# Peptides against a protein of PDB entry 5HOI, part 64

Target 1, 351 residues: chain A of PDB entry 5HOI
Amino acid sequence: FRYMPFSPAGTPFGFTDRRYLTMNEVGYVSTVKNSEQYSITVSFFDVGRFREYHFEDLFGYDLCFLNEKGTLFGQSKTGQIQYRPHDSIHSNWTKIIPLQAGERITSVAATPVRVIVGTSLGYFRSFNQFGVPFAVEKTSPIVALTAQNYRVFSVHYSQFHGLSYSLSELGTSSKRYYKRECPLPMSLPNINSDMKKDANLDYYNFNPMGIKSLFFSSYGDPCIFGSDNTLLLLSKWRSPEESKWLPILDSNMEIWKMSGGKETTDIHVWPLALAYDTLNCILVKGKHIWPEFPLPLPSEMEIRMPVFVKSKLLEENKAILNKKNEIGADTEAEEGEEDKEIQIPVSMAAE

## One batch from the design tools (peptide; aimed at target 1 S259 K262 M301)

Design b1_p23_6 (made by RFdiffusion4)
Pose (drawn by RFdiffusion4):
Order: sequence, then C-alpha cells, then structure tokens
Structure b1_p23_6 (pose): chain A 322 residues (1-190, 198-318, 341-351), chain P 23 residues (1-23)
Amino acid sequence: FRYMPFSPAGTPFGFTDRRYLTMNEVGYVSTVKNSEQYSITVSFFDVGRFREYHFEDLFGYDLCFLNEKGTLFGQSKTGQIQYRPHDSIHSNWTKIIPLQAGERITSVAATPVRVIVGTSLGYFRSFNQFGVPFAVEKTSPIVALTAQNYRVFSVHYSQFHGLSYSLSELGTSSKRYYKRECPLPMSLPNDANLDYYNFNPMGIKSLFFSSYGDPCIFGSDNTLLLLSKWRSPEESKWLPILDSNMEIWKMSGGKETTDIHVWPLALAYDTLNCILVKGKHIWPEFPLPLPSEMEIRMPVFVKSKLLEENKEIQIPVSMAAE
Amino acid sequence: EEDELFEKVKKILEERKEEREKK
C-alpha cells in the first residue's frame, strides 16, 4: 500500500495546474504549477484580520496546515517544512525532517504553540512554534494529523487493525494519551472521482477538532463523525451527527442530485462550515465559493416517510421534535 | 433544473443562517 500526503480538505490537481493544499475556517491555501516551480497563495475569509499574500515555492510543498496564527508547509519527499506566521513580527523558520528509505511525510499540523510532523513509518516529531524539538516518538504509520492548542488527533493505518486513531495532549511536562490507537469506524471508499481517491485513498475529506475541542472526521461517506466521551476511555463513542447527503436531498426538494457536494472546513458548535461544490467532481474548484453553514442533524430522517408528508421538504413536527 | 436546485439549496442555507443570527 502506498501512503499519500494528506492535508485537511486538500484537493487534487486533476487536469489543471493548481489545487488546494489545505482549507478550513481560517482560509484556504492554493498552489499553482509555475513552469518548474510553484506559486503558493494563502487566503483568508476574515479579510479584515489577515492580509492575503503569496510567495514562490522552490521546493514543491504538498503538505499544509492552517491556523489563526500561522501557516505550516511541508514536502512529503524531501522532508522540508516551513512555518510562516501571519504577522510579520515573527520570523519564518525552516527545518528538514530526517527521512529513511521510502519514508514519506504523510501529514503535518500546527497550533500557536505546537508543530506536528507525521511520517509513513510512524515517526511523531513535535516542535514549538519556533522549531525547537521536544521529543521524537515512534508510533503506528500516521496518515492524518490535526491539532488544537496542546492536543493532537492522529489517524493511523496498518495491515492488521486497519484504521485506528490516537488522541493525546502535548503538555508542558510530558505527552499524555487520552486514547491510544482505538478503532476508527470511518467508512472507507468502495468512476469520475478516481482522481480524488488516488490523491486521498482513505477518503478522509477532512478532520479537525470542533470549536469546543471534540475530535471530528469527514470521510468519503459524507457523514460528520464526532468523538463523544473521549475523556473516559471506557465510554468513547463515535457519533454520526450529520448526513450531508440527506441535507442536500431535503433542501433540494427530495430530488436526487449528482452535482451538489459538501466540502468540510470545521464544526462550530452545531454548524458545519463547508464549501458547497457544484459540478461533476466532489472537490471545490477555482475560484473558491463563499463558505456555507449547514446545521447538524441526527440521522433519524427517512426519505420514504418525508415524501409522504409533503404530499423545500417539509418535515412533520412529530418527527422534527424527535 | 440543476442550477435552480443549487440556487435553492444555497438560498435555504442563507435563510437559516439569517434566522439564527436574529435569535
């Protein structure tokens, strides 16, 4: 099996010279093939706070993660990473991650206080926001990484367990695991979207902590999974809290559509900030549309019963209250 | 028809966002 470079909400090149590296509630990072180099553009949705800028990529970064304080870039092959703070007060720094034979950097993540690099051999290298290393750890092969403040949500893969996840906190003292390689019941992919599933074999469209600090993941099944009771290991449950396919179906008047798709950015309490994509492909294009907000709904709605009540989709009060 | 359905979905989401902001 070949591990692929992962970034939250990343898009493939397809038949174009540009794609999105990473995308969330802060903004979007795109890259354009420029003859022999690349042109990286860092954009923001709150235009008033940060200024959109661009720079020339002489290395071919294919890994990226965005937070409110800076942008982290990475190269899956050479192992070079660069952290660019949004403000000009703080300097950019660059490090090169040691990579063994065939070892690839599969995912990177950054917070205002931590920088995380994961490799295909299971190396977990952590730094502060300035590049000072804390510890090098060996774990299962990492395929996806996201972090919030001091906490890290990592998705692992092997030939035995399949997909597993670890939830840990990088405290000032030492590293503490909340959950260590527990089952991750995310639906795996089972065509026009072939380009995407070569770029992202797991179908993990994005994963992120919620605004209130709960781990979330958005697989190819277009269902938002939230980790409940992660503080008590014996009570951990993955809860499906939004069937985005059902919501588009309800808002479209019960019509089956093949051109409307959801691209996850982040979860804010009960609202999924996303990009509504219209077209044959399931990933967003250029220019990037304005973010949309989709309220979470428990998957308790049946299509056949909703069609009877309407004879937008009107929902029976008795069912809506449930 | 596909354009109309797309614009309809977008309009519903904008209405829901405005109603929630009024609360």

Design b1_p23_6_s1 (made by RFdiffusion4, then SolubleMPNN; from b1_p23_6, 16 letters changed)
Fold by OpenDDE base, seed 4:
Structure b1_p23_6_s1 (fold): chain B 351 residues (1-351), chain A 23 residues (1-23)
Amino acid sequence: as target 1 above (351 residues)
Amino acid sequence: DSDKLYQQILEQLRKRAEERKLL
């Protein structure tokens, strides 16, 4: 197993010279290979609030986290991190994270008040927004991080126990755990089924965990979007005994519904953020499950609990079609090849 | 056609987002 650098909604290079390092509700960070160097661009969806900027990257940053105040960059092998405020008031800062032999930075996160670095050996390092260290903690190997304000959502991997998660708050004096290395009920990518499409092999080599993104909702609930294209939300995390993961959206099901039940193998959801009751996402067209260049405009997808099973819906629609054909057999059927859009019952659109 | 289907889904998402802004 190889630990790979994770950034929220980051894309592979594939066969191209360019990729997205990260994207979320604030914007997107791209990098382009330019000989032995990289050109990084930080772009924003709210062009009235933020000014796009670019710089030359001599280090080959492979980790990124974007927030409303700045961008954190990291180099997984060297341990270099850089924070770049979006404003010109605050200076950029650079730091080298000490790494052991074979250790990698696997994820970085930044809020307006905290910077977090996670490693393949499970070193959890916390800093303020100015790069002043608070603490170093040893955990299980970290594979993904996100943060909102003082809260950190971390995903851990063990070869023996699979995926786990932690939810913590980084106060001024101490770290508080709401959840500590609890089992994460997310399916890992199924190499045998998902790799039958050559286009997915490059993605799973880039991201072996299949975690497309990791974020906090607008309400401050941890969210994860895996290879199964299901959005999981951690509900009731303040009450340890009541906390549960809710599958609040099956994006493949929603695309299938919106298609009128057609095959949607070339249409993908790429997650950005959860705002209230809507998943902000990029609707991707093509063989690759990730967005290419230029980035399409974000779409809002309403969250819906997957109460209905696709197989049952197909059986019910076949039964309705068979009944309509039995009732309609007494009227001269003009052979119009009308593409029979599967009318999804309004009740199934309201639940 | 995958283009037609993609545009149909984008338009449905847009329409639903407009309907939610009117509520």
Scores: peptide ipSAE 0.620, ipTM 0.947, DockQ to the pose 0.757
OpenDDE base, seeds 1, 2, 3, 5: peptide ipSAE 0.619, 0.615, 0.620, 0.620; ipTM 0.947, 0.945, 0.947, 0.947

Design b1_p23_6_s2 (made by RFdiffusion4, then SolubleMPNN; from b1_p23_6, 11 letters changed)
Fold by OpenDDE base, seed 4:
Structure b1_p23_6_s2 (fold): chain B 351 residues (1-351), chain A 23 residues (1-23)
Amino acid sequence: as target 1 above (351 residues)
Amino acid sequence: EDDELYEQILKKLEEKRLEREAL
């Protein structure tokens, strides 16, 4: 096992010289390899609110986090981090995070008020937006981070215990835990089933945990999107005993429904954010489970609890078709190839 | 086939978005 640098919705290079360092609802950060250097571009979906910018990266930043105020970059091996405000009012700042031998920065996160750095040894470092340090804490090894305002969602990995998560608030004087290294009920990538597609091998080498993204919802709930293409939301996290992970969307099931029940291997959901009741995502076409260049426009996928079993829906549709054929046998109505859209019964959408 | 299916899914997602914005 190797700790790899994680950024939300980051993509591998694959066989190309370019990749996305991160993407979310604000925009996307790309890097292009040019000899021994990289060119980084910070692009935005709201082109009226933000101006795209680029710079030369001499350090080979492999970590990134984008927010509405700036972009945080990190280099996993050297410990260098850079924060770049989107505005010209605030200056860029650079800092070196001290790393032990073999330690890596595994994830970084930034909000308008906090910068967070997590490492493969479980060092959790917090800063303000100006790079002033607040604290250093030792946790289990950190594999992923996201943050919203003062809240941090961290994913941890242990070889003995698998995945865990923490939810914390970084106040001015202290860190509060809502959740501390609790079990995360997310399946790890199955090397034997998921690696049968050569295109997935490169991705799981880039991201061994299969965490495509993690974010906070518009309501401030922690969300994670794994290799199973299921969106998990942490419900009731303010009440530690009542808190549960809800599978609020099976994106493979939704693609299957929208396809009229066709099995496809070349259409994928790439998660950006959860806004209210919709997953903001990129619908990806092709063998790679991640978006290539140019980036397609974001799509909105309505969240739905996966209450339906594919086999039952196929049986019900066969039963409806058989009934229609029994009733339609008395009327010579033309064999129009009407697209056999799986009618989802309205009654099961309301529970 | 995969191209047509991709465009079909994009269209269905956009139709549902427009339906939600109209409510």
Scores: peptide ipSAE 0.604, ipTM 0.947, DockQ to the pose 0.810
OpenDDE base, seeds 1, 2, 3, 5: peptide ipSAE 0.603, 0.602, 0.603, 0.599; ipTM 0.947, 0.946, 0.946, 0.944

Design b1_p23_6_s3 (made by RFdiffusion4, then SolubleMPNN; from b1_p23_6, 11 letters changed)
Fold by OpenDDE base, seed 4:
Structure b1_p23_6_s3 (fold): chain B 351 residues (1-351), chain A 23 residues (1-23)
Amino acid sequence: as target 1 above (351 residues)
Amino acid sequence: MDDELYEQIKKKLEEKRKEREEL
């Protein structure tokens, strides 16, 4: 296994000179290769609140986290991080994170009050928004981070234990754990099923864990969107014994329903954020599971627990069609090639 | 086919968004 730099909803270069470093509900950060340098653009969905800005990147930032106050950049190999406020009032700052031989920064996160750096050796480093360090903690290897206010959601990987997660709060004096390296019931990418398309191989080389994004909901619940395109929400995390992961959206099922049961192999959901009861996402068209350039406008997908299995629905609809054909054999109704739209039961449209 | 299906899904998502904003 190789630790790769993770950023929320970050995309690979693929065959292009450009990619998204990160995207969320605030906006999107792109980078373009230009010889030995990169040009970074920070773009926003709310163009009335924020102004797009760009800069030349001589370091080759491969980590990014965007929030409402600024953008955190990181270079996984050198340990360089840079925070850039969106306003011109606050100064940019740069810091080098000390890395051991073979250590990489694997993820970075930033809130208006905290900066977090996670590494392949499990060093968890916390700073304030001005780059003043609070603490260094040794954890299991960190593969992903997100943060909201003072709260941090971290994903860890162990060769022996697989994926785990932590949920912590970074106060001024101490770190509190709500969850500490608990098992994460997320499906890992299956090489045989998910990598059948060459386009997916490039993505899983970029992101071996298949974590498309990691965020907090508007209610402050940890969310993860994996390679199975299922949105998991950590419910009841304040009660350690009652805490559970809820599969609150099967995006493949929802696309399939909205299609009228058609094949949707080249339509993909790219997660941005969870706001109330809606997944803010990019609806992606094409062979690549990630958005290309230009970025489409975000869509909102209502969250729904997957109560129904696609295979059972297809079997039930076949059984209904067979019964209709057995009853209809007595009436000479013409062979109109009506495109057999799979009637989704009205009960599944109303729940 | 893929274009029409994509635009159909995108339209259905936008219709559902409007229905939620009207409630």
Scores: peptide ipSAE 0.577, ipTM 0.936, DockQ to the pose 0.726
OpenDDE base, seeds 1, 2, 3, 5: peptide ipSAE 0.572, 0.573, 0.575, 0.571; ipTM 0.935, 0.934, 0.936, 0.935

Design b1_p23_6_s4 (made by RFdiffusion4, then SolubleMPNN; from b1_p23_6, 14 letters changed)
Fold by OpenDDE base, seed 1:
Structure b1_p23_6_s4 (fold): chain B 351 residues (1-351), chain A 23 residues (1-23)
Amino acid sequence: as target 1 above (351 residues)
Amino acid sequence: MDDELYKQIQEQLEKRRLERELL
C-alpha cells in the first residue's frame, strides 16, 4: 500500500499534462505541467462573486483545498503549504511542515478560520487562517481531510482495521471529538473488478482508497463519496449512540433510472458538494470516471435512499417480456431492434 | 447512442432542477 496525496474531487493526469487539483461547489483548481514547472489556475462557478486567477508553481503542488475565502496548496513530499486568499487585501503565506523520513502530507483542508494538515504517520496539525499553529496530535494515519467552519472530518487508514473516521471541532483552546476513529462502512476499491478496465487503473493508482470526494453538507453533516458511487451521509453525529451512515444516493442507480434502464458504462457522476437535498456534481461522459477538460457545467442530482434492487427489477422485466412472448406468438411483428426500455415502475419515475 | 443518452440525462436533471426552483 502507498499513501497518496488526497484532495476533494481531485483528478489524475492520466495521459495528459493537465489535471484538477480539487473541485467543489465554489469552483475548481487546475494544474498544467510545463516542463519543470506547473501553471495553476483557480476558477470559480460564481464568476460574478470571484475573479479567476493563475500563477506559476515552482514546487509542484499535489494537494489542494478550495474555500470561499482562499485556496490552500500543499506539496506532499517537501511539506510546503501555501495559502492564497482570493481577495488581494490579504497576503499569501507559506509554511514548511516538518516531516519525518518517509512521512508525507496526505491531505490538507482550509476554512475561513482553520487550516488542517494530515500526514501518513497520523500527525494532525492545526493552524488558524494566518498559519499560526494551535496543536499537533498523533492519530492513526490520515488519508483524507475536509473541514467546515471549526469542524473537521478526517478519514484514517490502518492495515489491520481498514478505514475509520473522526469528527472533531477545533475550538480556540481545545479539540472536541464527536467521533474518534470509528469504523467507516465504506468498501475499498476491488482491485480485481475495478481494474479490469485499464481506464480505471490510472485513477486507483492516483487514489487507492477510491474516495472521490469528502465534504460537509450545507447542514454541516459529514459526507463521503466512494468508488461504489454511493453518497454516504453521517446522520445524528451529535448523539454518539444514534449516529449512523445513511446511503442517501446511489448515483449509478439514478443514472440507470434516468436512462430508462439502459447500459450506462460511459456515464459517471463526479461529486462536488451536497447542497440541501441535491448532490452538486459533474456528469461525466467517457471511459474515464473523472471529468476531463473543459469542465462540464455542474448538475444537481436529488438525493434518494436506494430502496429498489436493480437485479429484482431486471428479473421482473424479464418475466414480463417472457409472458408477452408467450401471448404474442401469433403476430409476425417485425424484429425491429426495439430499444429494450426497462419499464421503470411508475413509483420510481414519479419519485 | 452514448451522446444521446448523456444529453437525455442532462436534460432530465435540468428539468428536475427547474421544477424544484418553481416550488
Scores: peptide ipSAE 0.535, ipTM 0.925, DockQ to the pose 0.717
OpenDDE base, seeds 2, 3, 4, 5: peptide ipSAE 0.535, 0.535, 0.535, 0.535; ipTM 0.925, 0.925, 0.925, 0.925

Design b1_p23_7 (made by RFdiffusion4)
Pose (drawn by RFdiffusion4):
Formats: sequence, structure tokens, C-alpha cells
Structure b1_p23_7 (pose): chain A 322 residues (1-190, 198-318, 341-351), chain P 23 residues (1-23)
Amino acid sequence: FRYMPFSPAGTPFGFTDRRYLTMNEVGYVSTVKNSEQYSITVSFFDVGRFREYHFEDLFGYDLCFLNEKGTLFGQSKTGQIQYRPHDSIHSNWTKIIPLQAGERITSVAATPVRVIVGTSLGYFRSFNQFGVPFAVEKTSPIVALTAQNYRVFSVHYSQFHGLSYSLSELGTSSKRYYKRECPLPMSLPNDANLDYYNFNPMGIKSLFFSSYGDPCIFGSDNTLLLLSKWRSPEESKWLPILDSNMEIWKMSGGKETTDIHVWPLALAYDTLNCILVKGKHIWPEFPLPLPSEMEIRMPVFVKSKLLEENKEIQIPVSMAAE
Amino acid sequence: KTSYEKVKEALENAKPSRERPNF
């Protein structure tokens, strides 16, 4: 099995010379093939706070993670990473991650206080926001990483357990695990979208902490999974809280559509900030549309019953209250 | 209106509680 470089909400090149590296509630990072180099553009949705800028990529970064304080870039092959703070007060720094034979950097994540690099051999290298290393750890092969403040949500893969996750906190003292390689019941992919699933074999469209600090993941099944009770290991549950396919179906008047797709950015309490993609492909294009907001709904709506009540989709009060 | 315009309009008119769910 070949591990692929992962970034939250990343898009493939397809038949173009440009794609999105990473995408969330803060903004979007795109890269354009420029003869032999690349042109990286860092954009923001709150235009008033940060200024959109661009720079020339002489290394071919294919890994990226964006937070409110800076942008982290990484190269899956050479192992080079660069953290570019949004403000000009703080300097950029660059490090090269040691990689063994065939070892690839599979995912990177950054917070205002932590930088995380994961490799295909299971190396977990953590730094502060300035590049000072804390500890090098060996875990299962990592396929996806996201972090918030001091906490890290890592998705692992092997040939035995399949897809597992770890939830840990990088405290000032030492590293503490909340959950260590527990089952991750995300649906795996089972065609026009072949380009995407070669770029992202797991179908992990994005994963992120919620605005209130709960781990979330958005697989190829277009269902938002939230980790409930992660502080008590014996009570941990993955809860499906939004069937985005059902919502597009309800808002479209019960019509099956093959051209409307959801691209996850982040979860804010009960609202999924996303990109509504219109077209044959399931990933967003250029230019990037304005973010949309989709309220989470428990998957308790039956299509056949909704069609009877309407004879936008009107929902029976008795069912809506439930 | 197309299905896409309807979905876009529904999402623009949506008024979420903007509160944390009780799970």
C-alpha cells in the first residue's frame, strides 16, 4: 500500500496545473505549477484581519496546514518544512525532517504553540512555533494529523487493525494520551472521481477539532463524525451528526442530484462551514466559492416518509421535534 | 430555479442556534 500526502480539505491537480493544498475556516492555500517551480497563494476569508499574499515555491510543497497565526508547509519527499507566520513580526523558519528509505511525510499540523510532522513509518516529530524540537516518538504509520492548541488528533493505518486514531495532549511537561489507537469507524471508499481517491486513498476529505474542542472527521461517505466522551476512555463514541447528502437532498426538493457536493472546512458548534461544489467532480475548483453554513442534523430522516408529507422539503413537526 | 440555486438559497437563509449540542 502506498501512503499519500494528506492535508485537510486538499484537492488534486486533476487535468490542471493548480490545486488546493489545505482549506479550513481561516482561509485557503492554493499552488500553481509554474514551469519548473510552484506559486503558492495564501488567502483568507476574514479579509479585514490578514492580508492575502503569495510566494514562489522552489521545493514543491504538497503538505500544508493553516491556523489563525501562521501557515505550515511541508514536502513529502525531501522532508523540508517551513512555517510562515501571518504577521511580519515573527520570522519564517525552515527545517528538514530526517527520512529513511521510502519514508514519506504523510501529514503536518500546526497550532500557535505546536508544530507536528507525521511520517509513513510512524515518526511523530513535534516542535514549538519556532522550530525547537520537543521529542521524537515512534507510533503506528500516520496518515492524517490535525491539532488545536496543545491537543493532537492523529489517524493511523496498518495492515492489521486498519484505521485507528490517537488523541493526545502535548503539555508543557510531557505527552499524555487520552485515546491510543482506538477504532476509527469511518467509512472507506468502495469512475469520474478516480483522480481524487488516488490523491486521497482513505477518502478523508478533512478532519479537525470542533470549535469547542471535539475531534471530527469527514470521510468519503459525506457524513460528519464527532468523537463523543473522549475524556472517559470507556465511554468514547463516534456519533454521526450530519448526513450532508440528505441535507442537499432535502434542500433540493427531494431531487437526486449528481452535481452538488459538500467540502468540509470546520465545525462551529452546530454549523458546518463548507464549500458547496457544483460540477462533475466532488472537489472545489477555481475560483473558490464563498463558504456556506450547513446546520447539523441527526440522521433520523427517512426519504420515503418525507415524500409522503410533502404531498424545499417540508418536514413533519412530529418528526422534526424528534 | 435550479436545484443548486435552491440549495444555495436555503443555506443563505438558514438560522442555526449556534449553540453546542448536548450529546

Design b1_p23_7_s1 (made by RFdiffusion4, then SolubleMPNN; from b1_p23_7, 11 letters changed)
Fold by OpenDDE base, seed 4:
Structure b1_p23_7_s1 (fold): chain B 351 residues (1-351), chain A 23 residues (1-23)
Amino acid sequence: as target 1 above (351 residues)
Amino acid sequence: MSDYEKVEQALKNAKPSRKKLDL
């Protein structure tokens, strides 16, 4: 296993010279290879609130986190980080994170008030928005980070214990844990099934954990979107005994429903954020599970607990078709067999 | 209409309730 740099909704280069470093509800950060250099562009969905900007990257930033106030960049091998406020009122700052031999920065996160750096040796480093350090903590190896306000959601990986997560609050004086290295019930990518499609191999080489994104909901609940295309939400995390991961959306099931019950391999959901009951996402068309260039406009997908069994829906649809054929036996219209779109009842779409 | 266009149109026609889930 090799620790790879992770950024929320980051994409691989694939066969191209360009990729998304990160994307979320605020916008998207792209990088283009220009010989030995990179050109980075920070773009926004709300063009009235923010102005797009670009800069030359001489360091080869492979980590990124975008928020409403600025963009954090990191270089996984060198330990360099840079914070760039969107507003010109605040200065950019750069810092080198001390790394041990073979240590990598694996993830970075930034809020308007905190900067967090996680490493392959489990070093958790916290800073304010000006790069002033608060603390260094040693945890299990960090593979992913996200943050909202003072809260941090961290994903950890051990070869012996698999995936775990922590939920913490970075106050002014101390770190509080709500969850500390608890088991994360997320499926890892199945190399044998998922990698039979060459298009997925590049992605799993880029992101071996299959974590497409992780974020906090608009209500401040930790969310994770794995390789299974299921959105998990951590419910009741303030109550340690009541806290549970809820599968709140199976995006493959929703695509299957909206396509009329067709198995598709060229439609993919790319997660951005969860606002209220709606997954903000990019609907990806094509062979690759990640968005290409130009970035499509975000789509809103209503979250629905995956309570429906596909087999049951197919049986119910067959039963409806059989009843229609029993009632419609008087009209011999030879409408051909092929393209009978499964009409999923609107009621089954509302649960 | 491609399956992608059907899905895109279904998402555009869906009006999310924007309710707080009591999760």
Scores: peptide ipSAE 0.554, ipTM 0.935, DockQ to the pose 0.870
OpenDDE base, seeds 1, 2, 3, 5: peptide ipSAE 0.553, 0.550, 0.551, 0.552; ipTM 0.935, 0.934, 0.934, 0.935

Design b1_p23_7_s2 (made by RFdiffusion4, then SolubleMPNN; from b1_p23_7, 11 letters changed)
Fold by OpenDDE base, seed 4:
Structure b1_p23_7_s2 (fold): chain B 351 residues (1-351), chain A 23 residues (1-23)
Amino acid sequence: as target 1 above (351 residues)
Amino acid sequence: MTDFEKVQQALANAKPARKRLSL
């Protein structure tokens, strides 16, 4: 196992010279290899609110986090971080994070008020938006970070305990834990099943944990989207005993429904954010599970608890078809072999 | 219509049902 740099919805290079460093509801950050350097572009979905900008990257930033006020970059091996405000009011700043031998920055996060750095040795470093340090804490190895306002959602990995998570609030004077290294009920990528498709091997080499993204919802709930394409939301996290992970969307099931009950292998959901009751995502067409260039427009997918079993829906639809054929046996209409789309009843979405 | 185009159209036509999931 190797700790790899994680950024929310970051994509591998694959066979290309370009990738997305990160993407979310604000926009997307791309990097292109230009000989020994990189060109980084910070692009936005709201082109009326934000101006796209680019710069030459001599450091090879492999970590990124985008927010409404700026972009945080990091270099996993050197420990360099850079914060770039989107506006010209605030200056860019650079800092070197001290790393031990073999230590890597594994994830970075930034809000308008906080910068967070997590490492493969479990160093959790917090700063304000100006790069002034607050604290250094030693945790289990950090594999992913996201943050909203003062809240931080961290994912940890131990070879002995698997995945865990923490939810914390970084106040002015102290860190509060709502959750501290609790078990994360997310499935790890199954190397033997998922790697049978060469197209996915590059992704799992890039992201061994299969965490496509993690974010806070618009309501401030931690969300994670794993290799199983299920969106998990941490409900009731303010009540330690009542807190639970909810599978609020099976995106494979939703694609299956919307395709008329066809098993597809060339349609993928790439998560950006959860806005109210909708997953903001990129609908990806192709062999790769991640978006290519140019980036398609974001789509909104309504969240739905995965209550339906495909087998049961197929049996019910076969039973409905058989009943229609028994009732329709008196009209010899040669209706040709049209692709019998499974009519999924719209009515069950309303509970 | 490809299965991708069907999914894309279904997503475009899906009005978010403003049901507050009481989480």
Scores: peptide ipSAE 0.462, ipTM 0.816, DockQ to the pose 0.783
OpenDDE base, seeds 1, 2, 3, 5: peptide ipSAE 0.459, 0.454, 0.459, 0.459; ipTM 0.815, 0.815, 0.814, 0.815

Design b1_p23_7_s4 (made by RFdiffusion4, then SolubleMPNN; from b1_p23_7, 11 letters changed)
Fold by OpenDDE base, seed 4:
Structure b1_p23_7_s4 (fold): chain B 351 residues (1-351), chain A 23 residues (1-23)
Amino acid sequence: as target 1 above (351 residues)
Amino acid sequence: MSDYEKVEKALANAKPSRTKLDL
């Protein structure tokens, strides 16, 4: 296993010279390889609120985090980080994170008030938005970070313990843990099943944990979207005994439903954010599970707990079709090969 | 209509159901 640089919803280069470093509800950061250099573009979905900007990257930034106030960049091997405010009011700043031999920055996160750096040796470094350090903590190896305001959601990996997570708040004077290295019930990519599709091999080489993204919901709940395309939300995290991971969306099931019950291999959900009861996502068309260029407009997918079993829905629809054929025996059925779309029951709105 | 266009149209027409998930 190798610790790879992780950024939320980051994409591999694949066979191209370009990739997304990160994307979320604010926008998307792309990098293009220009010989020995990179050109980085920071683009926004709200073009009325933000102005797109670009710059030449001489360092080869492989880590990125975008927020409403700026973009954090990182170089996993050198330990260089750069924060670039979107507004010209604040200056860009750079810092070198001291790395041990073989240590890598594995993830970075930034909010309008905090900058966080996580490493392959489990160094958790916190800063303010101006790059002033608060603390250095030793944790289990960090594989992913996200942050909202003062809260940090960190994912850890140990060869002995698998995946764990922490939820912490970075106050002005102290760090509070709500959760500290608790087991994360996320499935790891199955190399033998998921890598049989050559198109996915590049992705799992880029992201061995299969974490497509992690973010905080609009309500401030930690969310993670794994290789199984299930959105997990950490419910009741303020109550240690009541806290649980909820599978709030099976995106493969929702795609299957919307396709009329067809197994598709060329439609993929790429997660951006959870806004209220909707997953903001990119609907990806093609062989690759990640978005290519140009980026499609974001789609909203309503969150739905995966209560339905495909086999039962298929049996129920067969039973409905058989009953219709028994009742309809008196009308000359012209044998049009009508695409037998499965009527998915409209979810009864609980009154 | 491709399966992608069906899904895209379904997402575009999906009114968020006010199902308060008791989260």
Scores: peptide ipSAE 0.357, ipTM 0.815, DockQ to the pose 0.706
OpenDDE base, seeds 1, 2, 3, 5: peptide ipSAE 0.354, 0.350, 0.355, 0.353; ipTM 0.813, 0.809, 0.814, 0.814

